# Peptides against a protein of PDB entry 3PUK, part 231

Target 1, 227 residues: chain A of PDB entry 3PUK
Amino acid sequence: ERGLKSVVWRKIKTAVFDDCRKEGEWKIMLLDEFTTKLLSSCCKMTDLLEEGITVIENIYKNREPVRQMKALYFISPTPKSVDCFLRDFGSKSEKKYKAAYIYFTDFCPDSLFNKIKASCSKSIRRCKEINISFIPQESQVYTLDVPDAFYYCYSPDPSNASRKEVVMEAMAEQIVTVCATLDENPGVRYKSKPLDNASKLAQLVEKKLEDYYKIDEKGLIKGKTQS

## One batch from the design tools (peptide; made by RFdiffusion4, then SolubleMPNN)

Design b2_p29_6_s3 (from b2_p29_6, 15 letters changed)
Fold by OpenDDE base, seed 2:
Structure b2_p29_6_s3 (fold): chain B 227 residues (1-227), chain A 29 residues (1-29)
Amino acid sequence: as target 1 above (227 residues)
Amino acid sequence: EEEEEEEELKKMEEEFEKIEKKRKILKES
């Protein structure tokens, strides 16, 4: 039985590293906060070396140009990470790397996508959205990268209602990426609580699962699986 | 080297088109 960590690594290897791999070519890899945690959870530095990564850099930090090397950006589709990418390639005279391969961990919003397309298209060799926005902890345990999720979901303060909705949406997205990674379309099970947060989250997950399988590259709508 | 770069750029454009197509389908559903 392969644990969740190995499944996640296999997905990253196939969707990211194998997709941009060239024989004898080394790349610099740029990570953000989420992808740093993600890779740390499912691989070692030696694994990345085997995939042709020579150096890992933090996208948020100021970095020295390495103009002769191509860069692999494995990042979340956030304004912060995208803005950092744009700073690396936004100026023709100040390109930090030879070219960019971009892999987003989730759906990139149109606003960010269009911004990249308009500013850096000539520097980009690949741009893909993969579906991996969770962190495996154990063989079947994962954590959601949603800050303050517990606080907002269980807050009795009505002023947090809007933030709670945003948090639940983000949680639902990440749960769907787990299901997609595992190639499962689960029948969602939950226990009712006084605040009924579990029911609402379940509904969001079910809707997003339906959307995911509807637009899947294989066009295959899978029936409900056991989970 | 130039041919290789052109091929890479073409593949990138194809990927953008695929993504845009998927987004359109989601919006229309």
Scores: peptide ipSAE 0.161, ipTM 0.733, DockQ to the pose 0.750
Fold by OpenDDE base, seed 4:
Structure b2_p29_6_s3 (fold): chain B 227 residues (1-227), chain A 29 residues (1-29)
Amino acid sequence: as target 1 above (227 residues)
Amino acid sequence: EEEEEEEELKKMEEEFEKIEKKRKILKES
């Protein structure tokens, strides 16, 4: 059993593919750097074919229009990925696909969300936040996709303090997405280090978990689990 | 097909509203 990989795949299948699936319809799937890694970690191309994906394309690359096909965008809510999407649908003349289904791996900032809404609303059939911002490696093991996390977390340079906070927030958010994916509200455990990064991260995770479960779709406050 | 598209657009609007509501709650908490 692939453990966490299977859980992540099941989440993507349910939240993305099942959500936009139409019988007999094929879609082009657009991926960014993160979602390419994510899908590569938990599925095969054959799995995607079974879900009605004909081809996968890199959102950052120039692509030929396929105006008769709908596009499934599974992307991170970053300015770069959003800008690439906007180029695909920003004008009627530049519309590359018939319509767009957008699934973000995480919370999309208001600025980006509003930009999409203002520019491409008529081309969009779905826009959802899936909340999967981690890469599954092993059973109960994941890697965080936070650039330079190691460098900033362990930097003794006080000039990096602001960047360190940003990194810690991003890490905490990704940990929460793991918990959300697993439908668990774990008790956070950590071992303090000289820089106390683990303690700070744990506090951020706990806070974000509380926020997440407080506002979940079920409106349920879940107690801490032992897992 | 047009009816399906309208239904899809309606669902999209509902999703946007849900997202906006969640964002508002997070900002207020």
Scores: peptide ipSAE 0.120, ipTM 0.705, DockQ to the pose 0.800; fails the geometry check
Fold by OpenDDE base, seed 3:
Structure b2_p29_6_s3 (fold): chain B 227 residues (1-227), chain A 29 residues (1-29)
Amino acid sequence: as target 1 above (227 residues)
Amino acid sequence: EEEEEEEELKKMEEEFEKIEKKRKILKES
């Protein structure tokens, strides 16, 4: 039985490693907090070595330049991760690596995207969004990486209402990325609870699924699956 | 190696265009 972990690994292998692979070439791989957890959940260091990664580094830490090697950035599209990348390539004389291959786990906001395009375009060889923003646990179980999701969703404080909506939006987006990774379009089912969070989340997921399949790379609308 | 780098840059530019197109559609929907 192919567990969710193997599916996620296959997705990363195809979307990231196969995309930038060069025979006999080794790369440094830069990870952030989320992608460290993600890769740890679905592969081993030996798997990364087989994909041409010599060493993995934390993007948030100070690192010594390895100017003769290309770097693979597998990171979330956050200001923190993007700023760290920009520091690595912001100056021609102070580039940390020979070139960069960037793979974002999710949609990169315009502000960050434009900043990268304007500052580092000549150092970049790839820049893709691969839509993997969840961590697989078991064959059909995954963890959403939304900070304080439970706190805001169940907070009785009315001041948290706006934040609750943002959190639910992020959760819905991550559920859609799971569906995209599995190549499935599930029917959304829920049981309503007193706080109606499940109903609101279901509506957000349905809307985002529709948007995803309408504007996918192939322009294909996939049929609903019964997963 | 220079030719390979040029091809890689071209592919990157194509990816940026795809991302920009997708983003535009999302904003208009």
Scores: peptide ipSAE 0.152, ipTM 0.724, DockQ to the pose 0.789; fails the geometry check
Fold by OpenDDE base, seed 5:
Structure b2_p29_6_s3 (fold): chain B 227 residues (1-227), chain A 29 residues (1-29)
Amino acid sequence: as target 1 above (227 residues)
Amino acid sequence: EEEEEEEELKKMEEEFEKIEKKRKILKES
């Protein structure tokens, strides 16, 4: 019943915790709104303790410095989350933690990455993008984190057409990250009524999946699966 | 202690540079 949750947890464990784990070392973990929901969906606090996390903190809240401890930032690549990180490390005299390990849930835009580089390069030991921008609900069910998806996709206002396309692209990218996480190339299925949005999304997903597996570093074109 | 802090700082900077280089390569590919 928890197939997708287990896969997501395994990916996070491998890509984040195993990547920065040191024997006998505890870290403070900083989460944003999305990653809080993500971890809550696929693990328990006891699991995080086993991975060397002593305390979980909300990145958006003001926190007391713990200068002797390293921090693990598992956050979305948003201006809000990045700005909070920059506040923690932007000043040499005011660093909240000893060092930072940053893991983004998705591609970090160059503008944000450059801000991090300019302000905090000396404090960062890891900065990776792990491509988990969805929340698992059931064994094969997930929720996409796409802002205003409902509003723009179903808006009758033609002025929202450009925003609708942006939302559709974001949804398609997130679905591809799910497929990459599951290591599957699924046949896309959808319910088309009453609008053609589902068909458009399916086409975008199919195209992006094709591109993803064609460009795979291993040159592996995977056949369509029935997931 | 100051020398150890400087060495650690240098190591962190070097690691960040490695990450940046990898990121650039991935974008260009």
Scores: peptide ipSAE 0.164, ipTM 0.730, DockQ to the pose 0.208; fails the geometry check

Design b2_p29_6_s4 (from b2_p29_6, 14 letters changed)
Fold by OpenDDE base, seed 5:
Structure b2_p29_6_s4 (fold): chain B 227 residues (1-227), chain A 29 residues (1-29)
Amino acid sequence: as target 1 above (227 residues)
Amino acid sequence: SEEEEKKEEEEMKKDFEKIEEKRKKLKES
């Protein structure tokens, strides 16, 4: 059993593939850097073929149009990934694919969402935020995709304080997505360190967990689970 | 079919509304 890998795969299968699946229809899947790593960590190419994916393409690369096929975009809500999507569908005469199904790994910023809505709405068939922004490593181990987290969190340079806060925020958001994926609201535990970074992160996670469950589809705040 | 396309358009509208509603709730919290 893959533990967390199986949970992540099941989440992606249900939230992405089952959501846009049509009998007998093949799609091209577009991935970015993060989702490439994510899928590589929890599935094989054969698994994707079973889900109706004929070809996987990197969204950052120039691609030839396949106008008769629909595209499944499983991407992070970043300016880079969104800009690549907009290039694929921004021109009516130069659409790369027949239509788009978009699944974001996290909340898409309003600025990016509004750009998509304004320019490509007619080409989009589905658009969802599935909140998976972590990489499963082992049964209960995952890696957060936060660039330079080690450097900024432990930097003694006061000039890095603002960047440290951004990193902590990103880490907290990703931990919340793990909890959402596992359908758990854990009591946050941490080991204290001299710089109190663990305490700060724990507080951010607790706050974000509260916010997440307050606005969940059921409007229910789940009780704390000790796990 | 045209009917399937219309259904997909309605589903997309619902998806967008759901995203916008979540954003609104986040801003109000």
Scores: peptide ipSAE 0.446, ipTM 0.880, DockQ to the pose 0.711; fails the geometry check
Fold by OpenDDE base, seed 4:
Structure b2_p29_6_s4 (fold): chain B 227 residues (1-227), chain A 29 residues (1-29)
Amino acid sequence: as target 1 above (227 residues)
Amino acid sequence: SEEEEKKEEEEMKKDFEKIEEKRKKLKES
């Protein structure tokens, strides 16, 4: 049993594959860099075949149109990934696929969402935010997908302060997605360090957890759990 | 079928509404 990997796979299966599954229908799945790593961490190609995925394509690469097939976009809500999606459906003449099912790994910014809505709404059959912004490693271990996190968090250069804040925010968001995936509201524990990054991150996580559970679809404030 | 497509369109609209509602709640919090 893969612990967190199994949980993540179950989440993806339920939230993505089961959500858009049609009997006898095969889809092309489009992945970005993050979701490629994510799926690679928790499933095999055979698992994806069982879920009705015929082929996996990298969203960043040029792809031949397969106009008779629907596409499942499992992507991060980044400008790069969204722009690639928009290129696939942005013009009536250049539609690469029959239709799109879009599942974002996290909250899609308003600017990107509005851009999609304005340009490609007619091509979209489903659009959801799944809140999986982490890569499972072990039973209770995950890797944050935040580039240069260590460098910026521990940089002594004050010029990196702004970037550090962005990184800390991204880390906090990803931790919250772990909690959401596990359906847990953990008490946050940290050890203070000279730079107090752990304390700051903990505070960000706590705040974001509060926000998440307040706006949860269940409308229920979940109690703190011990994990 | 056309009925299935219509159903999917309705589901898509609901999906968008849910996303927008969540955002609204987030801004109000």
Scores: peptide ipSAE 0.443, ipTM 0.877, DockQ to the pose 0.747
Fold by OpenDDE base, seed 1:
Formats: sequence, structure tokens, C-alpha cells
Structure b2_p29_6_s4 (fold): chain B 227 residues (1-227), chain A 29 residues (1-29)
Amino acid sequence: as target 1 above (227 residues)
Amino acid sequence: SEEEEKKEEEEMKKDFEKIEEKRKKLKES
């Protein structure tokens, strides 16, 4: 049985590397904090070399221009990562690379997407949103990238209720992303309790799963799979 | 080549259209 790491790698290979691959072409790959952890969890440098990546660079660092090479940006849709991308291509005189291929790990907010489109569209060759916003650990174990999730979910302070809902929604979205990556639609079972965080999260997951499969590009509504 | 660049530009436009279409569908759901 292929573990979660293999599934994640296969998804990245298909959705990112195969999508922008050109025969004989090498690219520089730009990573942020999340995608560095993600790739480190599911592949080796040798795997990336086989996919036509010559060098990996950190998007947050000042980098020397390599104007003859195209860049592959595999980044999270955060203001920080997007701002770094915009600095690489925002000015004709400051173009660090020949062109950009951008793959976001999740839905890019409209404000950020519009900013990219307005400022850097001429430098972009491909732009896609990939559903990979988690880090695989073991065979069936993954880590959600939701800041302060533990604190807000288990906070006894009622003033954190609104923040708790935001965190739970983000967690639910990432769980759906895992299911989408695994190509599974698990049956969610929970005891309905209004104050139970687990029940609330389960409801959010169920709703988002339904929405995802209704909107799936493949037009295939998958039945419930055994989890 | 200029032809390849034109093709890539068309692909990019399609990518943006797909993103915008998905967003529209999400808002309607």
C-alpha cells in the first residue's frame, strides 16, 4: 500500500512538474516555508533533479538574477510569498528570471490573485491552484498547517469563539484537501453536540466535501469510501 | 519561438479563466 507521502508526491508530480515540463529545459524552483516542509516530507533532491529542477531557492531570501532561466514557484497563497513573487517580476528592470510558472498550494485570495494578474501577468506562463495544504508524516498521518489551532480549539476563553470558528473552517478545508489528494470521500460520522468541537469540525468537513465533489473538474461525484 | 510564446500566453489565459470560473462556482454554491 502506498503511504500518504507517495500519494502527495504523485499529486505534486502530476499537477506541478508534468504540467510545466518541457523537454531539455531546467528550471529554478522557488519555495516558501510551507512548501519546503512539504517537499522535504515526500521527496528527495534527486527526485527534483529528475523533474528538471536544477536549483531550489527560498522565495524569502534575496536572490541573484538568473535571467536566462524560467522559475517554478511552488508556494502558499500568503501575502508574504506573493509579495516576494511580485518583487521578482514587478519591475522590468528587476526581473530575476525569464518567466514564471506559479502553483499555489491552496485557493489564492481574490485580493492577492488580482494583484498578481494586474502586475505580473506578462511574466507568468502558467498559474494554478493545487489542493495540497498539509504535510504528510507517516503512512496515514498528516499535519495541518493551521496556526494556533490547538490554542483556539481548546481555549476556555469565550472571547476566542469567533477565532475558533475561523480556525475550524481552515482545518476543515485542509482535511478536504487531504481527501481530494487521496481521491476519497469518507463517510463522516459524529454525534451532534452543539458545543462539541469535533462535531462542529465534522459538520464543516462534510459540507465542504459535498461542495468539493460537486465542483470537481472531473464531474465525478464519488460515493462514500471506507476511511 | 514567437509561436511557442503565443501558445504559452494562450495557456496562461486559459489558466486564469479556469481559476475565475472556479471562483464563480464557489460563490454560487
Scores: peptide ipSAE 0.441, ipTM 0.878, DockQ to the pose 0.630
Fold by OpenDDE base, seed 3:
Structure b2_p29_6_s4 (fold): chain B 227 residues (1-227), chain A 29 residues (1-29)
Amino acid sequence: as target 1 above (227 residues)
Amino acid sequence: SEEEEKKEEEEMKKDFEKIEEKRKKLKES
């Protein structure tokens, strides 16, 4: 069985590296906190070299301009990561790199996308959303990257109710990206607990899966797969 | 080359259009 790590690597290779590949061209790759963990979980530096990446840099750190090199941004669609990108290309005189290829791990919010389009469109060669917002583990195991998920889901404090809903929404979105990556539409099953968090999450996942497959590029509803 | 830059510009335009079209569909659903 091809482990989830192999599937995720294949997805990144096809959706990111093959998409922007140019023969004989080397790129600098910019990563954020999430994509650093993601790539570390499913590939080695030698794999990235084979894909034409000369060096990896952290998008949050101050970096020296390398104006002769194109940059591959593989980042999450967060205000922090987008703001760092905008600083790299926001002015003609202060461009860090020759051009940018941007691949978001998930749907980029309208506010961030419009900000990028308005300020940096001339510097961008490719811009895609690839829907990979989870960390693969061995076999069929994955971890969700939702900050403070445990705390808010199990908090007895009523003041955290709104945050709990936001966390559950984020978890549901990441589960959908796993399904999309694996090309699976699973039947959602859960065991109810006293707090009924599993039931609420299951409902959110089911709704989002339905929406995703209805609005996919082919407009085809994929049948439920038993996984 | 100028041809490569033109091709990349067209690809970028298509990428943005695709993102905007997906967003429009999500708002209408």
Scores: peptide ipSAE 0.446, ipTM 0.879, DockQ to the pose 0.730

Design b2_p29_7_s1 (from b2_p29_7, 8 letters changed)
Fold by OpenDDE base, seed 1:
Structure b2_p29_7_s1 (fold): chain B 227 residues (1-227), chain A 29 residues (1-29)
Amino acid sequence: as target 1 above (227 residues)
Amino acid sequence: KPELLPPSPSVEQVKEMREWMKKREEELE
């Protein structure tokens, strides 16, 4: 249980906080709805303070400018979150912060990226996409942090069968970690595809979710999330 | 909810994605 949440935290710490960390520098962190839930489930405010975050703000809210401080945006690549960022740094408005570090939870569409580049490029110190969106949100494309996952899962070579199983297990574990982190038990849906990889992964996820919620510290069997 | 896994990308799509990611990092870092 704590182990799954720790994996998510470790990923965020390495990919986000360690990447932009400067000694003696404090940042304001901006979160959206998804990243608020994600961080709330895997860390405490004290952990964020240790990473150089002074305060956490909701990106959707009107905020007072703090022009002397840099901002860390940990947000989903959605039109809503991007529009809020653009309001903070856009050419049509006064900059709310000194500079921005942007970390997207998934791949940012070209349309949104181009909009950011055109209006706010000079204010951005870092812009990275990290692979932590395993549960379907607005995007239909998600990536997992499993090395060579694509190659082994979609390889027609039978010699890769054992490696494929290991990769599938790792992918399922990551998906379950995110579900557990968000306290969601989604109904798993898949389409039949060549090599039946989607079906196999779905079955692994369902099994692991069942095991996780049966062993939950609270002894509560949570029903499937309605969606 | 949408599917957990997208359709398998083509070799060309994978190549384009890698190039796209590299370009973004170079431009904004």
Scores: peptide ipSAE 0.027, ipTM 0.342, DockQ to the pose 0.080; fails the geometry check
Fold by OpenDDE base, seed 2:
Structure b2_p29_7_s1 (fold): chain B 227 residues (1-227), chain A 29 residues (1-29)
Amino acid sequence: as target 1 above (227 residues)
Amino acid sequence: KPELLPPSPSVEQVKEMREWMKKREEELE
């Protein structure tokens, strides 16, 4: 059994690096907080060099322009990461790079996508969603990148109810990305006590799994795998 | 027009990348 790290790397290699590969071409890669952790968990620095990455940079930091090079953005579809990208290519500032390849780790909301398209469509060579929003830690262990997930899910404050739903949705999406990456449709297991959060999350995951596999398999729902 | 290929990465660029990745790997261990 290939460890989760190997599976994740293979997914990224196929979906990102192979997709934008050009012989003899080097790219600058821009990462956000999540994708930094993700790549660090599943590849070595030498692997990135082999994929034609000359330099990796944090998208949140101020960076010197390298106008002659194309940039590979491997980022989460968040307002923060998108805003940083827009600063690099937006009409109000000089372009930092020659062109952009954008790969989102998950579904990019139409609002964000439209914002990108309206601002810098001419600079974008690729814009794809690769559905990989989890961090592998061990062979079968992963962590979710949902900010303050624990706080909102277990907050006794009723005012956080709306935020809790958003967090649970994000968690469900990330769990689905694990399943998609592993090509598995697992039976969802959860413990309901002390809160119903686990049950709600399980329902969200199940629904999203169904939607995902219906779309990808031309209406064929894969049978539940024993995991 | 043949798109000019960017130059090969410099030793400094490779070094910076290695240091950055190493630091991140250590943070995850």
Scores: peptide ipSAE 0.015, ipTM 0.377, DockQ to the pose 0.017
Fold by OpenDDE base, seed 3:
Structure b2_p29_7_s1 (fold): chain B 227 residues (1-227), chain A 29 residues (1-29)
Amino acid sequence: as target 1 above (227 residues)
Amino acid sequence: KPELLPPSPSVEQVKEMREWMKKREEELE
């Protein structure tokens, strides 16, 4: 059994499916690009059926209305995904589904959240943020989802320097999200050759981990755990 | 009360599901 995949599935099951599950009720689940990859890495369709999901749909596609069924949106807090949700529920007369349960994979910016509240608040039965922004590959291996990360990190163009820093910050945030999900504060190790990107990223991660685990929910200082 | 199941999936939905399953298989290898 792949440990990281099992942990991710358990987290999603508890935070999402168990949170909105009702006996005898089926839901349509809407996924975006990231959550499609995430679920494909840690579950089967049979697992989703057991959790009360009858069918999965791509949020980016034009879909036929199923007005008698509730929808479960498991999506990233991005303008693109939010805009697709708003298209489904923005019109009072032409809602795609009966109601919505929304679970974001990370913190939703106030600008996006307010946009949702202003347009679709009465259609939403649940809106939560969960902290899962990584894709498990193997038992202890994961992949980050940062757009254009490879391009900017290895770009020889000096004009991309600022964008590279933004990408590095985003990667560091996702690594911290992994640690938070696993409830671990690991020591960071890296190989800096031939580029210094690994060193820079390690420094960012260490700083962010220190800040995140400085004080727990009970006000206790946490130390580093083993990687 | 239990909700009605959605209609049978379209050709596009089936295609998407197949792609999803393929991706899963690749990630498990």
Scores: peptide ipSAE 0.012, ipTM 0.352, DockQ to the pose 0.017
Fold by OpenDDE base, seed 4:
Structure b2_p29_7_s1 (fold): chain B 227 residues (1-227), chain A 29 residues (1-29)
Amino acid sequence: as target 1 above (227 residues)
Amino acid sequence: KPELLPPSPSVEQVKEMREWMKKREEELE
């Protein structure tokens, strides 16, 4: 069995598909770069069909209107993805789909959320955030969605120091998201390198994990688990 | 509010989705 993939699929099924599912209703699903990879890693076409998805479309591409179909947007809370959504529903007369269900893979900034509300509120049936900003690769292996992470973290150019810090913060946040998704508080292990990037990242992760579990919904601090 | 249910996906739509999913699966392997 593929442990992480199964967990991710279960999360998506319950948080997204079950939430908007109507008997006999089909939807078009819109994906961005991240969610395309995510779904492809944890489900098959047959799974999506069972969940009432008729077709999958790339949100970044120009698409023909299918006005009779409702659209399920499973996208990252980024300006790019949001702008693509707004192009689909920004005009009352030129809506590409009948209605929209929006599920963000992470916290959507207020600026983006307000932009959506201001222009497309009448077209939106659901707008929710789920905590799943990672891509499962193997049973317990995942990939972080941080652009150019490797380059900036291991760049010998000191001019990239500021970007390196931002990347490390983003990585740490995503690792915590994985832990939250798995409901685990793992001990952090790392291989130190001369640049000490692994140590820095580990420290950030540990700090963020502590913060997360202190303020979790149950108010419980879980013990360290083996992952 | 009662509304008409959309039709089942066409064979073409299913085929397209299958090809897409297959391609993406292969890319991740």
Scores: peptide ipSAE 0.015, ipTM 0.378, DockQ to the pose 0.017

